# Ledger of designs, part 2: peptides against a protein of PDB entry 3OAK

Target 1, 145 residues: chain A of PDB entry 3OAK
Amino acid sequence: DDLEQYLDEKILRLKDEMNIAAQLDIDTLNKRIETGDTSLIAMQKVKLLPKVVSVLSKANLADTILDNNLLQSVRIWLEPLPDGSLPSFEIQKSLFAALNDLPVKTEHLKESGLGRVVIFYTKSKRVEAQLARLAEKLIAEWTRP

## One batch from the design tools (peptide; aimed at target 1 F120 K123)

Design b1_p22_1_s3 (made by RFdiffusion4, then SolubleMPNN; its pose is not in this set)
Fold by OpenDDE base, seed 3:
Structure b1_p22_1_s3 (fold): chain B 145 residues (1-145), chain A 22 residues (1-22)
Amino acid sequence: as target 1 above (145 residues)
Amino acid sequence: SEELELYRESEKEAEELLEKLE
């Protein structure tokens, strides 16, 4: 219906914005590496984070979020960056909190690649202990019979 | 980098996870 279509379009627009932000940050960091210009700072994801958190926190959008594979963009935002660093702690904390409240199913894990990045966060030495534990919690929840 | 290598290695474990869930 009209509402469902509106919500789909809203989520798809956000997905596009997230993907663009991620790529722009990657481009910035790659240029920083190539040129040595330490004034280049990747901030596109951080700027968009409040909007992302707002959408992910709404229970009435859960189905739309999952059906449109927004989790793929969440995965992308959590991936390690070209310089080997991770996204900001705030991004990590916010996204893992949101993931904890979503009814993620096997099909969503498969189409988004989210499982890979969450597993990564259970192992990375650059991840804060509290977030590593949260990543482990997610894996445990997804594997429960 | 160490992190990028670790992320690449996590792919296999992710596949195993999916197999368990299916």
Scores: peptide ipSAE 0.737, ipTM 0.961, DockQ to the pose 0.885
OpenDDE base, seeds 1, 2, 4, 5: peptide ipSAE 0.734, 0.735, 0.733, 0.733; ipTM 0.960, 0.960, 0.960, 0.960

Design b1_p22_3 (made by RFdiffusion4)
Pose (drawn by RFdiffusion4):
Structure b1_p22_3 (pose): chain A 145 residues (1-145), chain P 22 residues (1-22)
Amino acid sequence: as target 1 above (145 residues)
Amino acid sequence: GLSPEEVAEFEEEAEELVAKFE
């Protein structure tokens, strides 16, 4: 019905917006490298983050989020950038806190590649200790026999 | 949950990436 299509469209629109924001930040960081212009900063993901957090925190949107592979975009947002730098602390913390609340299943991890990037957050030396503990906790919730 | 073989592959890839940049 219309309501279900409306919700799917809402999540699909957010998925595309998130992908555009990640790609624009990546272009900015490549541009920052090719040209050593130190004033260049990547802020598109930070600008969109409140919208992403608002959608991820609604329990009644969990099915729509999971069914439409929005977690793929979340993984893109957590991936290290071309120079090896991580996204801002606010992005990492907001995304991990939202994942703690979502009923993520193996199929979602498979389609999103989210598990791979969370493992990276347990190894990275640039990740704050509290977020590493959150990442380890999530890996544990997902590697149950 | 996720398979041990898959998790081990991920751990290897993450260690290689951390060694490259950090």

Design b1_p22_5 (made by RFdiffusion4)
Pose (drawn by RFdiffusion4):
Structure b1_p22_5 (pose): chain A 145 residues (1-145), chain P 22 residues (1-22)
Amino acid sequence: as target 1 above (145 residues)
Amino acid sequence: PRELEPYEPIEPYTVEELEELL
């Protein structure tokens, strides 16, 4: 029905917006490298984050989020950038807190590649200790026999 | 993997808190 299509469209639009924001930040960081222009900063993901947090925090949107592979875009947002730098602390924390609340299943991890990037957060030296503990806790919730 | 202390709950950011940062 119309309501279900409306919700799918809402999540699909957010997925595309998140992808555009991540790609624009990557272009900015590549541009920052090719040209050593130190004033260049990547802020598109930060600018869109409140919208992403608002959608991820709604329990009644969990099915729509999971069914439409929005977690693929969350994984893209958590991936290290071309120079090895991580996204801002606010993005990391906001996204891990939202994952703690979502009923993620193996099939969602398989389709999104989210598990791979969470493991990276347990190894990275640049990740704050409290977020590493959250990543480890999520890996544990997902590697149950 | 890193050696870590046990897990403690972390308070999430609110949408209003994130908007104030912008």

Design b1_p22_7_s3 (made by RFdiffusion4, then SolubleMPNN; its pose is not in this set)
Fold by OpenDDE base, seed 2:
Parts: sequence; structure tokens; C-alpha cells
Structure b1_p22_7_s3 (fold): chain B 145 residues (1-145), chain A 22 residues (1-22)
Amino acid sequence: as target 1 above (145 residues)
Amino acid sequence: SNEEELKELLEEFAKEQEERRK
């Protein structure tokens, strides 16, 4: 199917872009730590965030998103940074919001590692209360009878 | 059901997280 192939390629390209953005930000922050150059700012994820949110919000892409394990890249974006800090407030908030409407199944959580990260956000004292509540909302949605 | 499987999985993750936090 031509459409399915097109959508797969679209999601896989985004997945690659997300992974690259995450790595570039990590590299920037590592260099900042090593050199002490406080002018080095990690902005690649923030720049790509609108595109990520747009894709995650498309109902017609849900199956493609889940089948291609885009959630693994979402998990990567939510992981702590080299200095131990968390991604920006906007990244956390936007991703948690976008995840709410996806029909996430057990296999998707296992394949992506997203479950562990979301649980982390519900328990860590480093997480802002508002964002912890969003993480809790995801847990509640996934475990809804 | 998927719901039950998810509950079990997330409970495991919660336990793992708790152990790491201690």
C-alpha cells in the first residue's frame, strides 16, 4: 500500500530527526560541562518540538506511530540530561499532553521504555508538580478499565 | 486484558523506581 509506505517513511524520518536532536543536545551540554562555556545552549529538541507534537496529534498516524516505535524517541526526549536536569518544561508538558490520546498497549510500553520514564516522572522530586500530575494522568488513562 | 497487563507492567516499574530511589 502506497499510503502506508509513505506514512511509515514519514514517521521513521521523524524518529531519526528526534534521535539526532536529542544527541546533538546531549553533545552540546557535555561540551558545556567540559569547557565551562555557558553560552552553549541545547536547543535542537525545542526547535523540533512543534513538528513532533503535530505528528503525535494526528489520529490517522496513530497506528504508524505505534508500529514504528516512535514512542522510543519520545522516551529518549524525556530522559534526564547529562547534568542531571530534565528536559524543558515545554517539552515535558507538550509530550505528556500529546501522549494522552494514543491507544497505547503493553507491547508499546515495553518496546519504547516509555512506561518506566513516565513512572519516574510521577515519583521524582525533581519534577514539577504540574508535570507530575500530567504523568499521573497518563498512568490513569493507560490503566483505565 | 490489555488494561490488566498495563497495570502489572506499571506496578513493576513503580517497584523498580522505588528501589532505585532508596
Scores: peptide ipSAE 0.348, ipTM 0.860, DockQ to the pose 0.051
OpenDDE base, seeds 1, 3, 4, 5: peptide ipSAE 0.324, 0.325, 0.318, 0.336; ipTM 0.849, 0.851, 0.847, 0.856

Design b1_p22_7_s4 (made by RFdiffusion4, then SolubleMPNN; its pose is not in this set)
Fold by OpenDDE base, seed 2:
Structure b1_p22_7_s4 (fold): chain B 145 residues (1-145), chain A 22 residues (1-22)
Amino acid sequence: as target 1 above (145 residues)
Amino acid sequence: SNEEELEKLLEEFQKEQEERRK
């Protein structure tokens, strides 16, 4: 119906915006490495984060989020950057919190690749302890029978 | 496959959690 179509379009637009933001940040950091210009800072994901969190937190969007594989874009945002660094603490924390409130199923994890990335956060020595715990909590929930 | 690898990782994690609870 009209509402479902509207919601699909909304999520798909956000998905596109997220993917663009991620790529722009990658481009920025690659340029920073190549040129040595330390004034170049990847800020696109951070700028878009409030909108992402707002959408992910809306219960009425849960089905639309999962059906349109928005979690793939979430996975992309969580992946290490070209210099090997991780996304900002705020991005990690916000996304893990948002994921905790979504009815994520195994099929969604497979479709998005999110499961692998979150497991990475449970094992990485570069991740803050509190965020590693959040990642562990998610994996524990997702692996429940 | 990617799906199979994910399932293996999740299974390994689950086993680890079970061992920790014992």
Scores: peptide ipSAE 0.074, ipTM 0.675, DockQ to the pose 0.033
OpenDDE base, seeds 1, 3, 4, 5: peptide ipSAE 0.060, 0.074, 0.050, 0.028; ipTM 0.664, 0.679, 0.654, 0.622

Design b1_p22_8_s2 (made by RFdiffusion4, then SolubleMPNN; its pose is not in this set)
Fold by OpenDDE base, seed 4:
Structure b1_p22_8_s2 (fold): chain B 145 residues (1-145), chain A 22 residues (1-22)
Amino acid sequence: as target 1 above (145 residues)
Amino acid sequence: DEILEELLREGEEYSEEKLKLE
């Protein structure tokens, strides 16, 4: 199917872009730590965030998103950074909101690693209360018998 | 659910590891 192939390629491209953005931000942060140059700001994920949110919000892409394990890249974007800090509040908020509308199953959580990260967000003291509650909600929904 | 049990276990292990860094 031409449409299916097109959508697969679209998601896989985004997945790659997300992974690259994450790595570039990590590189920036590591350099900031090494040099002490506080002017170094990781912005690659933030720049790409609108595109990510747009894709994640499209109902017709849900199957493609899940089948191509885009959630792995979402997980990467949510993981703690090298300095132990968390991604920006905006990234957290946007991604959790998008996740709330996806038909995520337990198998998707496992294959992407997203499950363990979201569980972490239910426990971390560095997470805003509103997002911690949302993380709890998501875990409850995803693990519901 | 074996997958669920594994997921929860991984969550605990991952959290334990990362929370040590806080």
Scores: peptide ipSAE 0.631, ipTM 0.929, DockQ to the pose 0.770
OpenDDE base, seeds 1, 2, 3, 5: peptide ipSAE 0.625, 0.624, 0.630, 0.627; ipTM 0.928, 0.927, 0.930, 0.929

## One batch from the design tools (peptide; made by RFdiffusion4, then SolubleMPNN; aimed at target 1 F120 K123 T143; its pose is not in this set)

Design b1_p23_3_s3
Fold by OpenDDE base, seed 4:
Structure b1_p23_3_s3 (fold): chain B 145 residues (1-145), chain A 23 residues (1-23)
Amino acid sequence: as target 1 above (145 residues)
Amino acid sequence: MKEVEELLKESEKEYEELLEKLE
């Protein structure tokens, strides 16, 4: 199916872009730590966030998103940063909101590792209460048979 | 407050337990 192929390619491209953005931000922050140059700001994920949100919000892409393990990249975006900090509030909020509307199944949790990270957000005291609640909601939904 | 690494380890354990329950 031509459309299916097109959508797969679209998602895979985004997945790649997300991974690159994450790595660039990690590199930036590592350099910031090493050099003490506080002018170094990690903004690659933030710059790409609107595109990510746009894709994740499209119901017609849900299956493609899940089948291509885009959630792995979402997981990566949510992971703690080299300096121990968490991704920006906006990233967290946007991604958790998007995840709430996806029909995530056990197999997707396994292949992405997303569950571990979301559980982390239920535990971290540095996470905003509203986002911790969203994380808890996700876990609750995912644990349902 | 627990360190990130410790929380991640705990989260991993809970995640594994979660997966076992879902299987």
Scores: peptide ipSAE 0.528, ipTM 0.913, DockQ to the pose 0.774
OpenDDE base, seeds 1, 2, 3, 5: peptide ipSAE 0.518, 0.529, 0.527, 0.527; ipTM 0.911, 0.913, 0.913, 0.914; seed 2 fails the geometry check

Design b1_p23_3_s4
Fold by OpenDDE base, seed 4:
Structure b1_p23_3_s4 (fold): chain B 145 residues (1-145), chain A 23 residues (1-23)
Amino acid sequence: as target 1 above (145 residues)
Amino acid sequence: MKEVKELLEEAEKEYEEMLKKLE
């Protein structure tokens, strides 16, 4: 229906925005590495984060989020950056928290690749303990029969 | 401490195994 279409479009727009933000940050960091210009700061994801969190937190958008593979963009946001660093603690925390409230199923994991990245967070010693535990919790929930 | 690349490779392997079990 009209509402469903509107919501789909809304999520797809956000997905696009997220992907753009991620790429811009990657570009910034690559340039930072290339030039040594430490004044270059990747801020696009951080700027967009409140909007992402707002959308992910809406229970009535859960199906739309999952059906449109927004989790792929979430995965992208969580991936290690060109300089080997991880996204900001706030991004990690916010996204993991939001993921915890979504009814993620196997099909969503497969189509997004999110599971691989979250597993990574369970393994990295650079990840804050609280977030590693949250990642572990997610994996445990997603692997339940 | 393992490098990101190595961890990602391990994660990929574990992920694939996880998916197999879920199927």
Scores: peptide ipSAE 0.614, ipTM 0.932, DockQ to the pose 0.778
OpenDDE base, seeds 1, 2, 3, 5: peptide ipSAE 0.590, 0.609, 0.607, 0.605; ipTM 0.926, 0.931, 0.929, 0.929

Design b1_p23_4_s2
Fold by OpenDDE base, seed 2:
Structure b1_p23_4_s2 (fold): chain B 145 residues (1-145), chain A 23 residues (1-23)
Amino acid sequence: as target 1 above (145 residues)
Amino acid sequence: MSKEEYEKWLKEAEELLKKAESL
């Protein structure tokens, strides 16, 4: 129906914006590495984060989010950056919090590749303890019979 | 999530970790 189409389009637009933001940040950091220009700062994801959080936090959008594989973009945002570092603490915290409130199923994990990334966060020494614990919680939830 | 799926993702995560730590 009209509402479903509207919501799908909204989520798909956000998905596109997220992917663009991620790529721009990657490009920025790669250029920083290449040129040594330390003034280059990757800020695109941070700028878009409030909008992402707003959408992910809306219960009425859960089905639309999952059906359109927005979690793929979430996964991309969580992946290590070109220099091996992780996205900002705030991004990690916000996304993990949002994931905790979504009814994520195995099929969504498969489609998005999110599973391996979250497991990564349980193992990485660069992850804050509180977020590692949250990642562990998610894995435990997703592996429940 | 099956054990097999978890093991697969675990392996992939370890590979990702190795890559990230090498940078």
Scores: peptide ipSAE 0.430, ipTM 0.896, DockQ to the pose 0.834
OpenDDE base, seeds 1, 3, 4, 5: peptide ipSAE 0.425, 0.424, 0.421, 0.423; ipTM 0.895, 0.897, 0.894, 0.894

Design b1_p23_4_s3
Fold by OpenDDE base, seed 2:
Structure b1_p23_4_s3 (fold): chain B 145 residues (1-145), chain A 23 residues (1-23)
Amino acid sequence: as target 1 above (145 residues)
Amino acid sequence: MSKEEYEEWLKEAEELLKKAESL
């Protein structure tokens, strides 16, 4: 119906924005590595984060979020950056919190590739303990019989 | 989630970890 279509389009637009933000940050950091220009700062994801959090926190958008594979963009945002660093603590914290409240199913994890990334966060030495624990909680939940 | 699925993701996560640690 009209509402469903509207919501789909909204989520798809956000998905595109997230992907663009991620790529721009990657490009910025790659250029920083290449040129040594330390004034280059990746800020696109941080700028968009409030909007992402707002959308992910809306219960009425859960189905739309999952059906349109927005989790693929979440996965991208959580992946290590070109220099091996992780996204900001705030990004990690916000996204994991949002994931904890979404009714994520195995099929969503498969089509997004999010499963592997969350497991990564349970193992990385660069992840804050509190977030590692949350990642572990999510994995435990998703692997329940 | 099946054991096989988890193990697959675990393997992929480990590959990601190795890549990240090599940088």
Scores: peptide ipSAE 0.384, ipTM 0.880, DockQ to the pose 0.797
OpenDDE base, seeds 1, 3, 4, 5: peptide ipSAE 0.375, 0.351, 0.367, 0.362; ipTM 0.878, 0.872, 0.876, 0.875

Design b1_p23_5_s4
Fold by OpenDDE base, seed 2:
Structure b1_p23_5_s4 (fold): chain B 145 residues (1-145), chain A 23 residues (1-23)
Amino acid sequence: as target 1 above (145 residues)
Amino acid sequence: SELAKEAEEELKEAEEEYEKLFE
């Protein structure tokens, strides 16, 4: 129906915006590495984060989020950057908080690759302890019999 | 870089654990 179509389009637009933001940040950091220009700062994801959080926090969008594989873009945002660094603490915290309230199923983890990345956050020495614990909590929930 | 290598190793370990838990 009209509402369903509207919501799908909304999520797909956000998904596209997230992917673009991620790529722009990657491009910036790659250029920084190549040129040594330390004034190059990747900020596209940070700029878009409030919009992402707003969407992910809406219960009425949960089905649309999961059905359109928005979690793939969430996974992309959480991946290590070209220099091996991680996305900002705020991005990590916000996304993990949002994930904690979504009815994520195994099929969504497979479609998005999110499971692998969240496990990474339980292992990485660069992750803040509080976020590592949250990642562990999510893995425990998703692997419950 | 050293950080990049570390990230790659940690991602590899994560992949292996993912397969054990979800595949």
Scores: peptide ipSAE 0.629, ipTM 0.943, DockQ to the pose 0.947
OpenDDE base, seeds 1, 3, 4, 5: peptide ipSAE 0.623, 0.618, 0.625, 0.623; ipTM 0.942, 0.941, 0.943, 0.942

Design b1_p23_6_s4
Fold by OpenDDE base, seed 1:
Structure b1_p23_6_s4 (fold): chain B 145 residues (1-145), chain A 23 residues (1-23)
Amino acid sequence: as target 1 above (145 residues)
Amino acid sequence: GLSKEEFEEWRKEAEELLEKAEA
């Protein structure tokens, strides 16, 4: 199936781009900590966010997204940063909104590690209340017997 | 589905992330 192959490649490319963006931001913040250069700003994820949101919002890509474990890259984007901070509020908000509309199953949470990270967001004092509530909602849905 | 043991493992790992972020 030509279309299926095309979609797989599209998602895998995005996954790679997301991973690169995350690593570049990590490198930037590590260097900022090491050198004290406050002009170093991590913004690679923010730059890529519109593309990520666009892809995650398309219903016709849902199966491809889940089958190719794009949620692993989503998990990476949501993890704490070297300086102890969390990704920008906009990143958090956008990704959680997208997750809320995806047909995520337990197997996807296991293979991506996203489950543990979302639980983290239910507990962190640095997370906005509205997002903590959404995280709790997702966990409740995903862990139903 | 998700077993109780699996969920507790996730919670433990989440606590580790919490320690990292809020240390």
Scores: peptide ipSAE 0.604, ipTM 0.939, DockQ to the pose 0.759
OpenDDE base, seeds 2, 3, 4, 5: peptide ipSAE 0.597, 0.597, 0.602, 0.602; ipTM 0.938, 0.937, 0.938, 0.938

Design b1_p23_7_s4
Fold by OpenDDE base, seed 4:
Structure b1_p23_7_s4 (fold): chain B 145 residues (1-145), chain A 23 residues (1-23)
Amino acid sequence: as target 1 above (145 residues)
Amino acid sequence: GLSEEELKEAEKYAEELLKIEEA
């Protein structure tokens, strides 16, 4: 119906925006590495984060989020960057919080690859303890028979 | 939930990411 279509388009647009933001940040950091220009700062994800959080927090969008594999973009945002760094703490915290409230199913994990990255967060030495614990919680929930 | 095999694969991937992080 009209609402469903509208919501699908909304999520797909956001998904695209997220992917673009991620790539732009990657490009920025790669250039930083190549040129040594430390003034190059990856800001695209940070700029888009409020919109992402807003969408992920909407209960009425949960099905649309999951059905359109927005979690793939969430996964991408959580992955280590070319310089080996992680996304900002704020990005991590916001996304994990959002994930904690989503009814994520096994099928969503498979199609997004999110589980793999979240497991990474349970092991990384640079992840804040609070987020590592949340990652562990999520993995436990997602692996429940 | 995720199968044991899927978890193993995920863990392998996670290890790869850890290598990236530690590089």
Scores: peptide ipSAE 0.395, ipTM 0.883, DockQ to the pose 0.841
OpenDDE base, seeds 1, 2, 3, 5: peptide ipSAE 0.389, 0.393, 0.388, 0.383; ipTM 0.883, 0.883, 0.882, 0.880

Design b1_p23_8_s1
Fold by OpenDDE base, seed 3:
Structure b1_p23_8_s1 (fold): chain B 145 residues (1-145), chain A 23 residues (1-23)
Amino acid sequence: as target 1 above (145 residues)
Amino acid sequence: MAKEAKELLEEAEKEYEEILKKL
């Protein structure tokens, strides 16, 4: 199916772009730590965020998103940075909102490692209360027997 | 903060693994 192939390729390209953005931000922050150059700002994820949100918000892409393990890249984006800081509040808010609307199943959690990171957000003292509550909600839903 | 984040991730990993065993 031509459409299915097109959608798969679209999601896989986005997945690659997300992974690259995350790595570039990590590299930037590591260099900042090593050199002390405070002018180095990690903004690759923020720049790509609108595209990510656009894709994740489309119900017709849900199956393609889940089948291609885009949640792995979502997990990567949510992970703490080398200095222990978290991604921007906007990234957190947008991704958690998107996760709340996706039909995530146990298999997707296993293959992406997303559950571990979301649990982290229920425990971190640096997470905004509203997002911590949402993280707790997601964990409760995903772990319901 | 980096050390704290690492430790918290390790705790989260353990909790997640335990949850998965119950599913």
Scores: peptide ipSAE 0.480, ipTM 0.912, DockQ to the pose 0.965
OpenDDE base, seeds 1, 2, 4, 5: peptide ipSAE 0.477, 0.476, 0.476, 0.480; ipTM 0.911, 0.910, 0.910, 0.912

Design b1_p23_8_s2
Fold by OpenDDE base, seed 3:
Structure b1_p23_8_s2 (fold): chain B 145 residues (1-145), chain A 23 residues (1-23)
Amino acid sequence: as target 1 above (145 residues)
Amino acid sequence: MAEEAEELLKEAEKEYKEILEKL
């Protein structure tokens, strides 16, 4: 199916772009720590965020998103940075909102490692209360026997 | 802060594994 192939390729390209953006931000922050150059700002994820949100918000892409393990890249984007800081509030808010609308199943959690990171957000003292509550909601839904 | 994050991730990993075992 031509459409299915097109959608798969689209999601896989986005997945690669997300992974690259995350690594570039990590590299930037590591260099900032090593050199003390405070002019180094990690913004690759923020720049790509609108595209990510656009894709994640489309119901017709849900199956393609889940089948291609895009949630792994979502997990990567949510992970704490080398200095222990968290991604921007906007990234957190946008991704958690998107996750709340996706039909995530246990298998997707296992293959992506997303569950571990979301649990982290229920524990971290640096997470805004509203997002911590949403993280708790998601964990409760995903882990319901 | 990095050490704290790493510790929390380890705790989260443990908790997640325990949850998965119950599913």
Scores: peptide ipSAE 0.558, ipTM 0.925, DockQ to the pose 0.953
OpenDDE base, seeds 1, 2, 4, 5: peptide ipSAE 0.554, 0.552, 0.554, 0.555; ipTM 0.924, 0.923, 0.923, 0.924

Design b1_p23_8_s3
Fold by OpenDDE base, seed 5:
Structure b1_p23_8_s3 (fold): chain B 145 residues (1-145), chain A 23 residues (1-23)
Amino acid sequence: as target 1 above (145 residues)
Amino acid sequence: MAEEAKKLLEEAEEEWKKILEEL
């Protein structure tokens, strides 16, 4: 019970950190657009990415990850930015790789909104072909009868 | 890019809904 609570709190903290990182990057981008200051670079997600990947890769955390809807934050990180740009290729690649190893079920896709976003990656011309194919694979696996 | 992304997201949403209906 204590361990379960510890793991839940760990994942929820990461979830919060991911959401904050996403918002900070959006804020940086918007300020860059408003001011024209090209020295403003959105780096918060990139800085946090190693920690995210580390957590997502641990098999013993899979249930905790899915039960606490960490995939919602993954979805947020994968969504196009307000200007329509995509997160860095490294972020995309890392997250899709992590998703490929998680036992994601339909219910997780619904509660996170991830299904829609992954389908987006099958459609966008700005997505690398390799990741588009992986997105197709994931959709097929997640939605098989 | 924003308009294109929004359009694709809308299309993705509709496709996702259809998939869910058939599961």
Scores: peptide ipSAE 0.647, ipTM 0.943, DockQ to the pose 0.893
OpenDDE base, seeds 1, 2, 3, 4: peptide ipSAE 0.642, 0.644, 0.646, 0.646; ipTM 0.942, 0.943, 0.943, 0.943

Design b1_p23_8_s4
Fold by OpenDDE base, seed 3:
Structure b1_p23_8_s4 (fold): chain B 145 residues (1-145), chain A 23 residues (1-23)
Amino acid sequence: as target 1 above (145 residues)
Amino acid sequence: MAEEAKKLLEEAEKEWEEWLAKQ
């Protein structure tokens, strides 16, 4: 119906925006490495974060989020950057909090690649302890028999 | 540090695939 179509389009637009933001940040950092221009700062994801959090926190959007594989874009946002660094602490914190409240199933983890990346966060020494623990909690919940 | 991240991602991928195989 009209509402379902509207919600699908909304999520798909956000998904596209997230992917673009991630690529722009990657391009910025690659250029920073290439040119040595330390004034180049990757900020596209941070700028879009409030909108992402707003959408992910809405219970009525959960099905639309999962059905449209928005978690793939969440995964992309969480991936390490070209220099090996991680997205900002706020991005990590916000996304993990949102993931904690979503009814994520194994099929969603498979199609998004999110499982691999969250496991990465349990292993990286560059992750804050509190977020590493949350990542471990999520993995434990997602891998329950 | 980029190489470290790549290595950890590879390890994470392996663990994820191992988990999937057990399902």
Scores: peptide ipSAE 0.599, ipTM 0.934, DockQ to the pose 0.943
OpenDDE base, seeds 1, 2, 4, 5: peptide ipSAE 0.579, 0.586, 0.591, 0.592; ipTM 0.931, 0.932, 0.933, 0.933

## One batch from the design tools (peptide; aimed at target 1 D83 S124 R126)

Design b1_p24_1 (made by RFdiffusion4)
Pose (drawn by RFdiffusion4):
Structure b1_p24_1 (pose): chain A 145 residues (1-145), chain P 24 residues (1-24)
Amino acid sequence: as target 1 above (145 residues)
Amino acid sequence: SEELLEKLEEAGEKGFEKAEELDE
């Protein structure tokens, strides 16, 4: 019905917006490298983050979020950038807190690649200790026999 | 959309390679 299509469209639009924001930040960081222009900063993901947090925090949107592979975009947002740098602390914390609340299943991890990137957050030296503990906790919730 | 996603996947691999070098 219309309501279900409306919700799918809402999540699909957010998925595309998140992908555009990640790609624009990546272009900015490549541009920052090719040209050593130190004033260049990547802020598109940070600008969109409140919208992403608002959607991820709604329990009645969990099915729509999971069915439409929005977690693929979340994984992109968490991936290290071309120079090895991580996204801002606010993005990391907000995304991990939202994942703690979502009923993520193996099939979602498989389609999103989210599990790979969370393992990276348990090994990275540039990740704050509290977020590493959250990442480890999530890996544990997902590697149950 | 597929082209954009391909670019994002490729950029992510480069980010992992570079992050591994920094961690060494």

